# Designs tried in a protein design run: peptides against a protein of PDB entry 5K2M. Part 19

Target 1, 273 residues: chain A of PDB entry 5K2M
Amino acid sequence: MRIGITYTVLRREEMAIKERAGEFGEVVMLHEDDLLFPGNYDLDVVIIRNVSHFKALYTARLFESEGIPTVNSSRLIFEAGDKLFATLRLAGKVPVPEWKAALSEGGALRVPDSLGYPLVSKPVFGSWGRLLAKVNDRDSLEAVLEHRKWMKNPLYGIHYFQEFVEKPGRDIRSYVIGGEFVGAIYRYSNHWITNTARGGKAEPCSDPEVEELSVKAWEAFGEGALAIDIFESEKGLLVNEVNPNMEFKNAARVTGADMAGKLVEYAVEVAKT

## One batch from the design tools (peptide; made by RFdiffusion4, then SolubleMPNN)

Design b1_p9_7_s2 (from b1_p9_7, 5 letters changed)
Fold by OpenDDE base, seed 5:
Structure b1_p9_7_s2 (fold): chain B 273 residues (1-273), chain A 9 residues (1-9)
Amino acid sequence: as target 1 above (273 residues)
Amino acid sequence: DEELPLSGE
């Protein structure tokens, strides 16, 4: 078994994955600078750990083009890593925040007619709450839309909105790998964006409802390893988004779950299929 | 209970 691991930065997660992968076979660490295609890679599977969503997506697709399966697959990365496409998958299976998509400024200006205020503007791509905006009124909406016009990436012209969900000062991040619930944590923050680079508190989440919902959310995609962000709302649990390129060091530490091992085990299973 | 930096990638 030859296991590739693509990465941008050797984080604790990548170190743990590398270590566990070494128990199953030969590990080939592939920094982004090492990736050229076509490359005739001799690998049975590749674990995708590139930081960038798009780099991860294209890396996965490029390996797949050479007949090498990836974890996650390019399909999963594409569908789960785009907030709108993820919502389209999730909405049919699990409760999600109310959402609207608009393809123009004129369309976007009508979103409050359906969602009301406050609402959340999200880019369809991005991490760490980047370019999330709580839109409390018309003036704020116009400002967000105006700024989007000047952003160079055409994807910023895809306007994705959610209802603003009042959270109890925390959210839930769960992990499902290969359809198995691995663990969950509470992430505490006084900010409406709980996932901030500024720090927070993490605690184990042991809730059967979270476990069930997490598995159902994973089943909306039907493959791979996903981190699942869940809100505790007045309406109950809502699946906000999923992440096909998850960090798990904090969750692994807090829960004691062998997330790296589970990921490697799944990758080995994928390699054998 | 652990206070730690949280990141989202």
Scores: peptide ipSAE 0.015, ipTM 0.542, DockQ to the pose 0.144
Fold by OpenDDE base, seed 4:
Structure b1_p9_7_s2 (fold): chain B 273 residues (1-273), chain A 9 residues (1-9)
Amino acid sequence: as target 1 above (273 residues)
Amino acid sequence: DEELPLSGE
């Protein structure tokens, strides 16, 4: 068994994955600078750990073009890593925050007619709460839309909105790998964006409802390894988003779950299919 | 209590 691991930065996650992968076979670490295609790679599977969503997506697709399966697959990365596409999958299986998508400024200006205020503006791509905006009124909406016009990437012209969900100062991040629930944590933050460098605590989440919902959310995609962000709302649990390029250092530490081991085990299974 | 690091892209 030859296991590739693509990466941008060697984080604790990548180190743990490398270590666990070594128990199953030969490990080939592939920094982004090492990737050239077509490349005639001798690998049975590749674990995709590129930081950039797009780099991860294209890397996965490029390996697949050479007949090498990836974890996650380019399909999963594409569908799960785009907030709108992920919502489209999730909405058919699990409760999600109310959402609207608009393809023009004129359309976006009508979103409050349906969702009301406050609402959340999200880019369809990006991390760390980047360009998330709580839109409290018309003036704020107009400002967000105006700024989007001047952004160079045409994907910023895709207007994705959610209802603003009041959370109890925390959210839940769960992990499902190959359809198996691996663990979950509470992420505490005083900011409405819980997944930020603005200071937060992680605590174990042991809730059967979270486990069940997480598995159902994973089933909306039907493959791979996903981190799942869940909100505790007045309406109950809502699946906000999924991440096909999960960070799990804190979750592994807090829960004691072998996230890296589970990921490698799944990759080995994928290699054998 | 360890501060939550920023998740990657």
Scores: peptide ipSAE 0.016, ipTM 0.555, DockQ to the pose 0.155; fails the geometry check
Fold by OpenDDE base, seed 2:
Structure b1_p9_7_s2 (fold): chain B 273 residues (1-273), chain A 9 residues (1-9)
Amino acid sequence: as target 1 above (273 residues)
Amino acid sequence: DEELPLSGE
């Protein structure tokens, strides 16, 4: 078994994945600078750990074009890594926050007629709460739309909105790999964005309802390794988004779950199919 | 072009 690992930065996650992969076979570390296509890669599977969503997507697709399966697949990265496309999958299977999509400024200005205020503006791509805006009124909506107009990437012209969900000072991050629930954490923050990358604390989450909902959310995609963001709302649990490029160092530390091992085990199974 | 880190957390 020859296992490739693509990476941008060698983080704790990539080190753990490398170590665990070494127990199953030969490990080939592939920095972004090492990747040229078409290439002659002698690999049975590639674990995609590029930081950039788009670099991860294209890297996966390029290996797949050479007959080498990837974890995650380019299909999963594409569908799960786009917030709107992920919502389209999730909405048919699990409870999600109320959402609207608009393809123009004129359309976006009508979103409050359906969602009301406050609402959340999200780019369809990005992480760590970048360019998330809580929109409390018409003036704020106009400001967000004006700023988006001057952003260079045309994807910022895709306007994705959610209802603002009042959270109890925390959210839930769960992990499902190959259809198996691996673990979950609470992420605490005094800010409406509860991401631990912004200084939030993490605690273990042991809730059977979270486990069941997480598996159902994963089943909306039907493959790969996903982190799942869940809100505790007055309406019950809501699946906010999923992440095919998950970080897990905090979750692994807090829960003791072998997330790197589970990811490698799944990659080995993918290599055999 | 500073590629904005598009990581999932």
Scores: peptide ipSAE 0.016, ipTM 0.572, DockQ to the pose 0.532; fails the geometry check
Fold by OpenDDE base, seed 3:
Structure b1_p9_7_s2 (fold): chain B 273 residues (1-273), chain A 9 residues (1-9)
Amino acid sequence: as target 1 above (273 residues)
Amino acid sequence: DEELPLSGE
């Protein structure tokens, strides 16, 4: 078994994945600078750990074009890494926050007629709560839309909105790999955006309802390794988003779950298929 | 997605 690992930066996660992969076979570390296509790679599977969503997506698709399976697949990265496409998958299987998509400013201005205020404006791509806006009124909506007109990337012209969900000062991050629930944590924050790089407390989450919902959310995609963001709302648990390029250092530490091992085991299974 | 650094790391 020859296992490739693509990476941008050697984080604790990549080191853990490398270590665990070494127990199953030969490990080939591939920095982004080492990747040229078409190429002649002698690998049975590639674990994708590129930091950039788009680099991860294209890297996966490029290896697949050489007949080498990837974890995650380019299909999964594409569908799960776009918030709107992920919502389309999730909405058919699990409870999600109410949402609207508009393709023009004129359409976007009508979103409050359905969702009301407050609502949340999200770009369809991006991490760490970048360009998330809590929109409390018409003036704020107009401001967000005006700013979007001047953004260079045309994807900012895709207007994705959710209802604002009141959270109990925390959210849940769960992990499902190959259809198996691996673990979950609470992430505490005093800010309405809980996924802030600003030093939140994490605690283990042991809730059978979270486990069941997490597996169902994974089944909406049907493959790969996903981190799942869940809100505790007055309506019950809501699946907010999924991440096909998960970090798990803190979750692994807090829960004691062997997330790196589970990821490698799944990659080995994919290689044998 | 950067997991939140736990407070103190």
Scores: peptide ipSAE 0.015, ipTM 0.522, DockQ to the pose 0.084; fails the geometry check

Design b1_p9_7_s3 (from b1_p9_7, 3 letters changed)
Fold by OpenDDE base, seed 3:
Parts: structure tokens; C-alpha cells; sequence
Structure b1_p9_7_s3 (fold): chain B 273 residues (1-273), chain A 9 residues (1-9)
């Protein structure tokens, strides 16, 4: 078994994945600078750990073109890494926040007629709550739409909105790998954007309802390793988004779950298929 | 820089 690991930065996660992969076979670390295609890679599977969503997507598709399976697959990265495409998958299987998509400013201005205020404007791509806006009124909506006109990337012209979900000062991040629930954490924040990267406290989440919902959310995609963001709302649990490029350092530390081991075990299973 | 993307949890 020869296991490739692509990476941009050697984080704690990549170190843990490398260590666990060494128990199953030969490990080949591949920095982004080492990646040239077409190439002659002697690998049974590649674990994709590129930081950039687009670099991860293209790296996965390039290895697949050489007949080498990847974890995650380019299909999963594409569908899960786009917030709108992820919502389209999730909405058929699990409760999600109410959402609207508009393809023009004139369409976007009618979104409050369906969702009301407050609502959340999201770009379809990007991480760490970048360019998330809580839109409380029409003036704020007009301002967000005006700013989007001047953004260089045409994907900013895809207007994705959700209802604003009142959260109990936290959200849930769960992890499902190969259809198995691995663990979950609460992420505490005084800000409406809950992200542990912004200095939030993490605590273990042991809730059977979260476990069941997390597995169902993974089944909407049917493959790979996903981090799942869940909101506790007055309507019950809502799946907000999924992440095919999971960080898990804090979750692994807090829960004691062997997330790196589970990811490697799944990659070895994919290599045998 | 791509280093700013290291805070994804």
C-alpha cells in the first residue's frame, strides 16, 4: 500500500495523518510544489489536504485522471465545498435553514419577501465566515449587493441567502468518515458567527440526535470524510453546511477521537475498491 | 497569503 498525502502547509492534522498512514503502508508526502500533471505517480490512494478549496478540487481530479482514487473525491469536494450545491444535496435528506438563491440583484432584492429579516448573505465559496453578512434591513441588503458588483470573481454574483438562525451561543461541529460517526464538539462564541479559529471554546458533544443527523447528512453525499456544521434552533437541529476539507485538531484534542486514524482507514478501504 | 486559510476549524 502506497499512500499519497497532498498538502500546502504541514499542520498538526497532516502530521497525525502521516503518522497513522505509516502503520498501513509507505507514505509519500506531496507538497503543492511537487505536483505536476500529467505525471507518473505510483500510488494506491491520495489523501487530499490542500488548504485551498480549488487547489484541493483540481488536485483530486488530476489524480483521478491518472487512475488514482482520492479522499476526498473531486466529486465530493465540488458538491460539498460549494454552499449552494451542498444545500441542494442536504435539503433532500435533513432539515436545513430556509434558503434562497438569486442570480441577479433584482432577484436578490425579492429574497426578503420569502425569508424576511434578519437574513444571512453567504458567498457560495470560502471559509472561516469570510464575507458572511447578517442583513437586518433593506439598506443593509442594498449595501451588500452594491459591494458584490465590484468584486472581481464572477461567483460573487451568485446570491445565496439563509434565514438567520438564533443559536444558544454555540454551534455543533460533527465528523463523519466513510459513513461512520467519529465525534462532535460544541463551539462556543458570543458572536453570531461561531468559529473556533476566532478564539471560541470547544467542548465534547455527546448527543444521539446529533449522531443520527450527522450520518443522514453524510448519506446525502454518500462518500468521503465530512465535517458537518449543525445549529441548535427553536425548530430543532438544522444542518447548516458541510466541509470536505476538515480541520480536526481541536475536535481530536477535546473528544479524544482518532480522526486521523479513521481518515487513513477509510483511504485504505478506498484503495482496495 | 494561503497561510491565512490555516484557521478553518
Amino acid sequence: as target 1 above (273 residues)
Amino acid sequence: SEEEDLSGE
Scores: peptide ipSAE 0.017, ipTM 0.586, DockQ to the pose 0.379; fails the geometry check
Fold by OpenDDE base, seed 2:
Structure b1_p9_7_s3 (fold): chain B 273 residues (1-273), chain A 9 residues (1-9)
Amino acid sequence: as target 1 above (273 residues)
Amino acid sequence: SEEEDLSGE
């Protein structure tokens, strides 16, 4: 078996994936600078680890066009990596925060009539809490909309909003690979945006309700490897978003779960189908 | 400078 691994930066995750993939066959590391299409790639499967959502999406689709399956698939990256498209899948299967989408400034100005204040403005793409805004009032909403109008990417004209969820100073990140729950962590932060990359602490989460909800959230997509962000709210557990380009170094360290091994095992099974 | 939208998650 020949396993490709595409990457932008060789992180701890990519090193762990490379090491575990070496137990199953020949490993071919492919930096973004090595990727030209069409090409004659002799690979049975490719693990997609590009940092950019769009580079990951296009890389997956390009390998699929050569008849090489990818983990994650371009379909999963597309549907899970867009916050609005992910919400459309999730809302049919699991509890989610109340949300609204608008396609114009005039539509966006009516969102508070349904969601009230405070609300959260999100771009449909991007990570690490980039361009997340807590909108407390009309003046703040107008400011966010004005700034979006001058942004170059037309996708910033897609207005996605959620209710603001009061969290107990933490959120949950779980991991599901090939339909198997692998593990979960609590992410602690004094900021309303909980992210371990911003200096938050991580602790193991062992909750059967989190495990069940995480598997149901994965089943909304039905393939691949996903990180799942869950809120503890007064209404119970809410699935906020999913991530098809998951970072797992902190979760693997804290839980002891072999996330890299589980990802490689899943890629090997995909190569056989 | 290509604004590499490194939308890393």
Scores: peptide ipSAE 0.017, ipTM 0.597, DockQ to the pose 0.356; fails the geometry check
Fold by OpenDDE base, seed 5:
Structure b1_p9_7_s3 (fold): chain B 273 residues (1-273), chain A 9 residues (1-9)
Amino acid sequence: as target 1 above (273 residues)
Amino acid sequence: SEEEDLSGE
């Protein structure tokens, strides 16, 4: 068994994955600078740990083009890593925040007619709450739309909006790998954007409803390793988004779950199929 | 309470 691990930065997660992968076979660490295609890679599976969504997506697809399976697959990265495409998968299986998509400024200006205010503007791509805006009024909406016009990436012209969900000063991040619930944490924040990357307290989440919902959310995609962001709302649990390129250092620490091991075990399973 | 500076770099 030869296990590739693609990465941008050697984080604690990548170190843990490397260590656990070494128990199953030869580990080939592949920094982004090492990746040239076609490359005739001699690998049974590749674990994708590139930080960039697009780099991860293209890396996965490039390995797949050489007949090498990836964890996650390019399909999963594409569908789960785009907030709108993820919503399209999730909305058929689990409760999600109310959402609207618009393909023009004129369309976007009508979104409040359906969602009301406050609403959340999201780019369809990006991590760590980048370019999330709480839009409280018309003036704020116009400002967000104006700024989007000057952004060079055409994907910023895809306007994705959600209802603003009031949260109890925390959210939930759960982890499902290969359809198995691995663990969950509460992420505490006084900011409406709960992101552990901005500092915060993490605590174990032991809730059977979270576990069930997390598995159902994973089943919307049907493969791979996902982190699942869940809101505790007045309407109950809502699946906000999923991440096919998950950070799990804090969750692993807080829960004691062997997330790296579970990821490697799944990758080894994928390599054998 | 270990406030881990979860620097997302």
Scores: peptide ipSAE 0.016, ipTM 0.569, DockQ to the pose 0.081
Fold by OpenDDE base, seed 4:
Structure b1_p9_7_s3 (fold): chain B 273 residues (1-273), chain A 9 residues (1-9)
Amino acid sequence: as target 1 above (273 residues)
Amino acid sequence: SEEEDLSGE
């Protein structure tokens, strides 16, 4: 078996994936600079670890065009990596924060009529809480919308909003790979954005309700490896978003779960189908 | 308690 691993930066995750993949076959590391298509790659499966959502998406689709399956698939990356498209999948299966989408400024200005204030403005793409805004009032909403008009990427014209969920100074990140729950962590932050990339503490989360909800959230997509962000709210557990390009260094360290091994095992299964 | 710089996730 020949396992490709595409990457932008060789992180601890990519190193761990490489190491574990070596137990199953020949490993071919493919930096973004090594990727040219069509390329006639001799690979049984490719693990997609490109940092950019769009690079990951296009890389996956390009390998698939050569008949090489990817983990994650371009379909999964597309649906899970877009916050709005992910919400559309999730909302049919699990509790999610209340949300609205608007395709114009005039539409976006009416969102508070339904969600109230405070609300959260999100770009449909991006990582590490980039361009997340807590919108407390009309003036703040107008400012966010005005700034979006001057952004060059037309995807910033897709207005996605959620209710602001009060959290107990933490959120949950769980991991589901091939439909198996692998582990979960609490991410602590004094900021309303609890992303670990902004600093925080991680602790193991051992909660059967989190496990069950995480599997159900994965089932909304039905394939691949997902990190799942869950909020503890007054309404109970809410699935906020999923990530098809999971970071797991801290989760693996804190839980002791073999995230890299589980990802490789799943990729090997995909290669055999 | 090493506040490990969780800067990577």
Scores: peptide ipSAE 0.016, ipTM 0.579, DockQ to the pose 0.117

Design b1_p9_7_s4 (from b1_p9_7, 5 letters changed)
Fold by OpenDDE base, seed 4:
Structure b1_p9_7_s4 (fold): chain B 273 residues (1-273), chain A 9 residues (1-9)
Amino acid sequence: as target 1 above (273 residues)
Amino acid sequence: SDEEPLSGE
């Protein structure tokens, strides 16, 4: 078996994936600079680890065009990596924060009529809480919308909003690979954006309700490897978003779960189908 | 890269 691994930066995750993939066959590391298409690649499966959502999406689709399956698939990356598209999948299966989408400034200005204040403005793409805004009032909403007009990427003109969920100073990140729950962590932060990359602490989360909800959230997409962000709210557990290009170094360290191994095992299964 | 991973751990 020949396993490709595409990457932008060789992180701890990519190193762990490479190591575990070596137990199943020949590993071909493919930096973004190595990727030319059509390329006639001799690979049985490709694990997609490009940092950029769009680079990951296009890389997956390009390999698929050559008949090479990817983990994750371009379909999953597309559906899960867009916050709005992910919400559309999730909302049919699991509890999600109340949300609104608007396609114009005029539409966006009416969002508080349904969600109230405070609300959260999100870009449909992005990571680490980048360009998340807690919008407390009309003036703040107008400011966010004005700034979006001057952003170069047209996707910033897609206005996605959620209710502001009061969290107990933490959120939950769970991992589901091939439909199997692998593990979960609490991410602690004093900021309303809970992100361990911003200096938050991680602790193991062992909750059967989180496990059940995580699997149901994965079933909304029905394939691949997903990290799932869950909020603890007064309404109960809410699935906030999913990530088809997950980091897992802290979760693996804290839980002891072999996330890299599970990802490789799933990729090997995909290669055999 | 102008994009960072969708999940921060």
Scores: peptide ipSAE 0.022, ipTM 0.612, DockQ to the pose 0.494; fails the geometry check
Fold by OpenDDE base, seed 1:
Structure b1_p9_7_s4 (fold): chain B 273 residues (1-273), chain A 9 residues (1-9)
Amino acid sequence: as target 1 above (273 residues)
Amino acid sequence: SDEEPLSGE
């Protein structure tokens, strides 16, 4: 068994994955600078740990073009890593926050007629709560739309909005790998954005309803390793988004779950299929 | 996703 691991930065997660992969076979670490295609790669599977969504997507697709399976697959990265495409998958299987998509400024200006205020504006791509805006009124909506006109990437012209969900000062991050629930954490923050990368604290979450919902959310995609963001709302649990390139150092530390081991075990299974 | 920086424009 030869296991590739692509990476941008050697984080705690990549170190843990490397260590566990060594128990199953030969490990080949591949920094982004090592990736040239077409190439002659002798690998049974590649674990994709590139930090950039687009680099991860293209790396996965390039290995797949050479007959090498990846974890996650380019399909999963594409569908789960885009907030709108992920919402389209999730909405058919699990409760999600109310949402609207608009393809023009004129369309976006009509979103409050359906969702009301406050709204959350999201780019369809990006991480760590980048370019998330709580839109409380018309003036704020116009400001967000004006700023988007001057952004270079045409994907900023795709306007994705959610209802603002009142949360109890926390959200839930769960992990499902190969259809198995691995663990979950509460992320606490005094800010409406609860991301741990922005100073949120993590605590264990042991809730059978969270476990069931997390597995159902994973089944909307049907493959791979996903982190799942869940909101506690007055309407019950809502699946906000998924992440096909998850960080898990805080969750692993808090829960004691072997997330790196589970990821490697799944990659070995994929290599054998 | 919450964890993936875009490499840039």
Scores: peptide ipSAE 0.017, ipTM 0.607, DockQ to the pose 0.189
Fold by OpenDDE base, seed 5:
Structure b1_p9_7_s4 (fold): chain B 273 residues (1-273), chain A 9 residues (1-9)
Amino acid sequence: as target 1 above (273 residues)
Amino acid sequence: SDEEPLSGE
């Protein structure tokens, strides 16, 4: 078994994955600078750990084009890593925050007619609350839309909105790998964006409802390793988003779950199919 | 998707 691991930065996660992968076979660490395609990679599977969503997506697709399966697959990265596409999958299986998508400024200006205020403007791509905006009124909406016009990436012209969900000063991040629930944590923050809180407290989440919902959320995609962001709302648990390129250092530390091992085990299973 | 490490991890 030859296991590739693509990465941008050798984080604790990548170190743990490397260590566990070494128990199953030969490990080939592939920094982004080492990746050229087409190539003759002698690998049975590649674990995708590129930091950038798009780099991860393209890396996965490039390996797949050479007949090498990836964890996650390019399909999963594409569908789960786009907030709108992820919502489309999730909405058929699990409760999600109310959402609207618009393809123009004129369409976006009508979103409050359906969602009301406050709402959250999200880019369909991006991490750690980047360019998330709590939109409290018309003036704020117009400002966000105006700024989007001047952003160079055409994807900023895809206007994705959610209802603003009042959270109890925390959110839940769960992990499902190969359909198995691995663990969950509470992430505490005084800010409405929990994911950006430098130094936020993480605590174990042991809730059977979270476990069940997390598995159902994973089943909406049907493959791979996903981190699942869940909100505790007045309406109950809502699946906000999923992450096909998860960080798990804090979750592994807090829960004691062998997330790296589970990821490697899944990758080995994928390699054998 | 995690695009950039949280500054401070």
Scores: peptide ipSAE 0.022, ipTM 0.621, DockQ to the pose 0.184; fails the geometry check
Fold by OpenDDE base, seed 3:
Structure b1_p9_7_s4 (fold): chain B 273 residues (1-273), chain A 9 residues (1-9)
Amino acid sequence: as target 1 above (273 residues)
Amino acid sequence: SDEEPLSGE
C-alpha cells in the first residue's frame, strides 16, 4: 500500500495522519510545490490536506484523472465545500436553517419577504466566518449588496442567505468518516459566529441525537470524511454546513478520538475498492 | 488568498 498525502503546511493533523498512515504502508508526502500534472504517480490512494478549498478540489480531480482515488474525492470537495451546494444535498435528508438564494440584486432585495429579519448573508465559499453578515434591516441588506458589486470574484454575485438562528452561546462540530460517527465537540463563543479559532473553548459532546443527525448528514453525500456544524435551536438540531477539509486537532484532544487513524483506515478501504 | 487560515478549530 502506497499512501500519498498532499499538503500546504505540515500541521498537527498532517503529522498525525502521516504517523498513522505509516502503520498501513509506505507514505509519500507531497507538498503543493511537488505537484505537477500530468505525472507518473505510483500511489494507491491520496489523502488531500491542501489548505485552499480550490487547490484541494483541483488536486483531487488531477489525481483522479490518473486513476488514483482520493480522500476526499473531487466530487465531495466540490459539493460539500460550497455552502449552497451543500445545503441542496442536506435539505433533502436533515433539518437545515431556512435559506434563500438569489442571482441578482433585485432578487436578493426580495429575500426578507420570505425569511424576514434578522437574516445571515454568506458567501458560498470560504471558511472561518469570513464575510458573514448579520443583516438586521433593509439598510444593512442594501449595504451588503452594494459591497458585493465591487468584489472581484464573480462567486460573490451568488447571494446566499439563511435565517438567523439564536444559539445558546455555542455550536456543535461532529465528525463522520466513511459513514462512522467518530466524535463531537461543543464550541463556545460569546459572538454569534462560533469558531474556536476566535478563542472559543471546546468541550466533549456526548449526545445520541447529535450522533444520529451527523450520520444522516453524511449520508446526504454518501462518501468521505466530513466535519459537520450543527446548531442547537428552538426548532431542535439544525445542520448548518459541512467541511470536507476538516481540522480536528482540538476535537481529537478534547474527545480522545483517533480521527487521524479513522481517516487513514478509510483511505485504505478506498484504495482497495 | 483563497488559503484557509491554519487554525480552523
Scores: peptide ipSAE 0.021, ipTM 0.617, DockQ to the pose 0.405; fails the geometry check

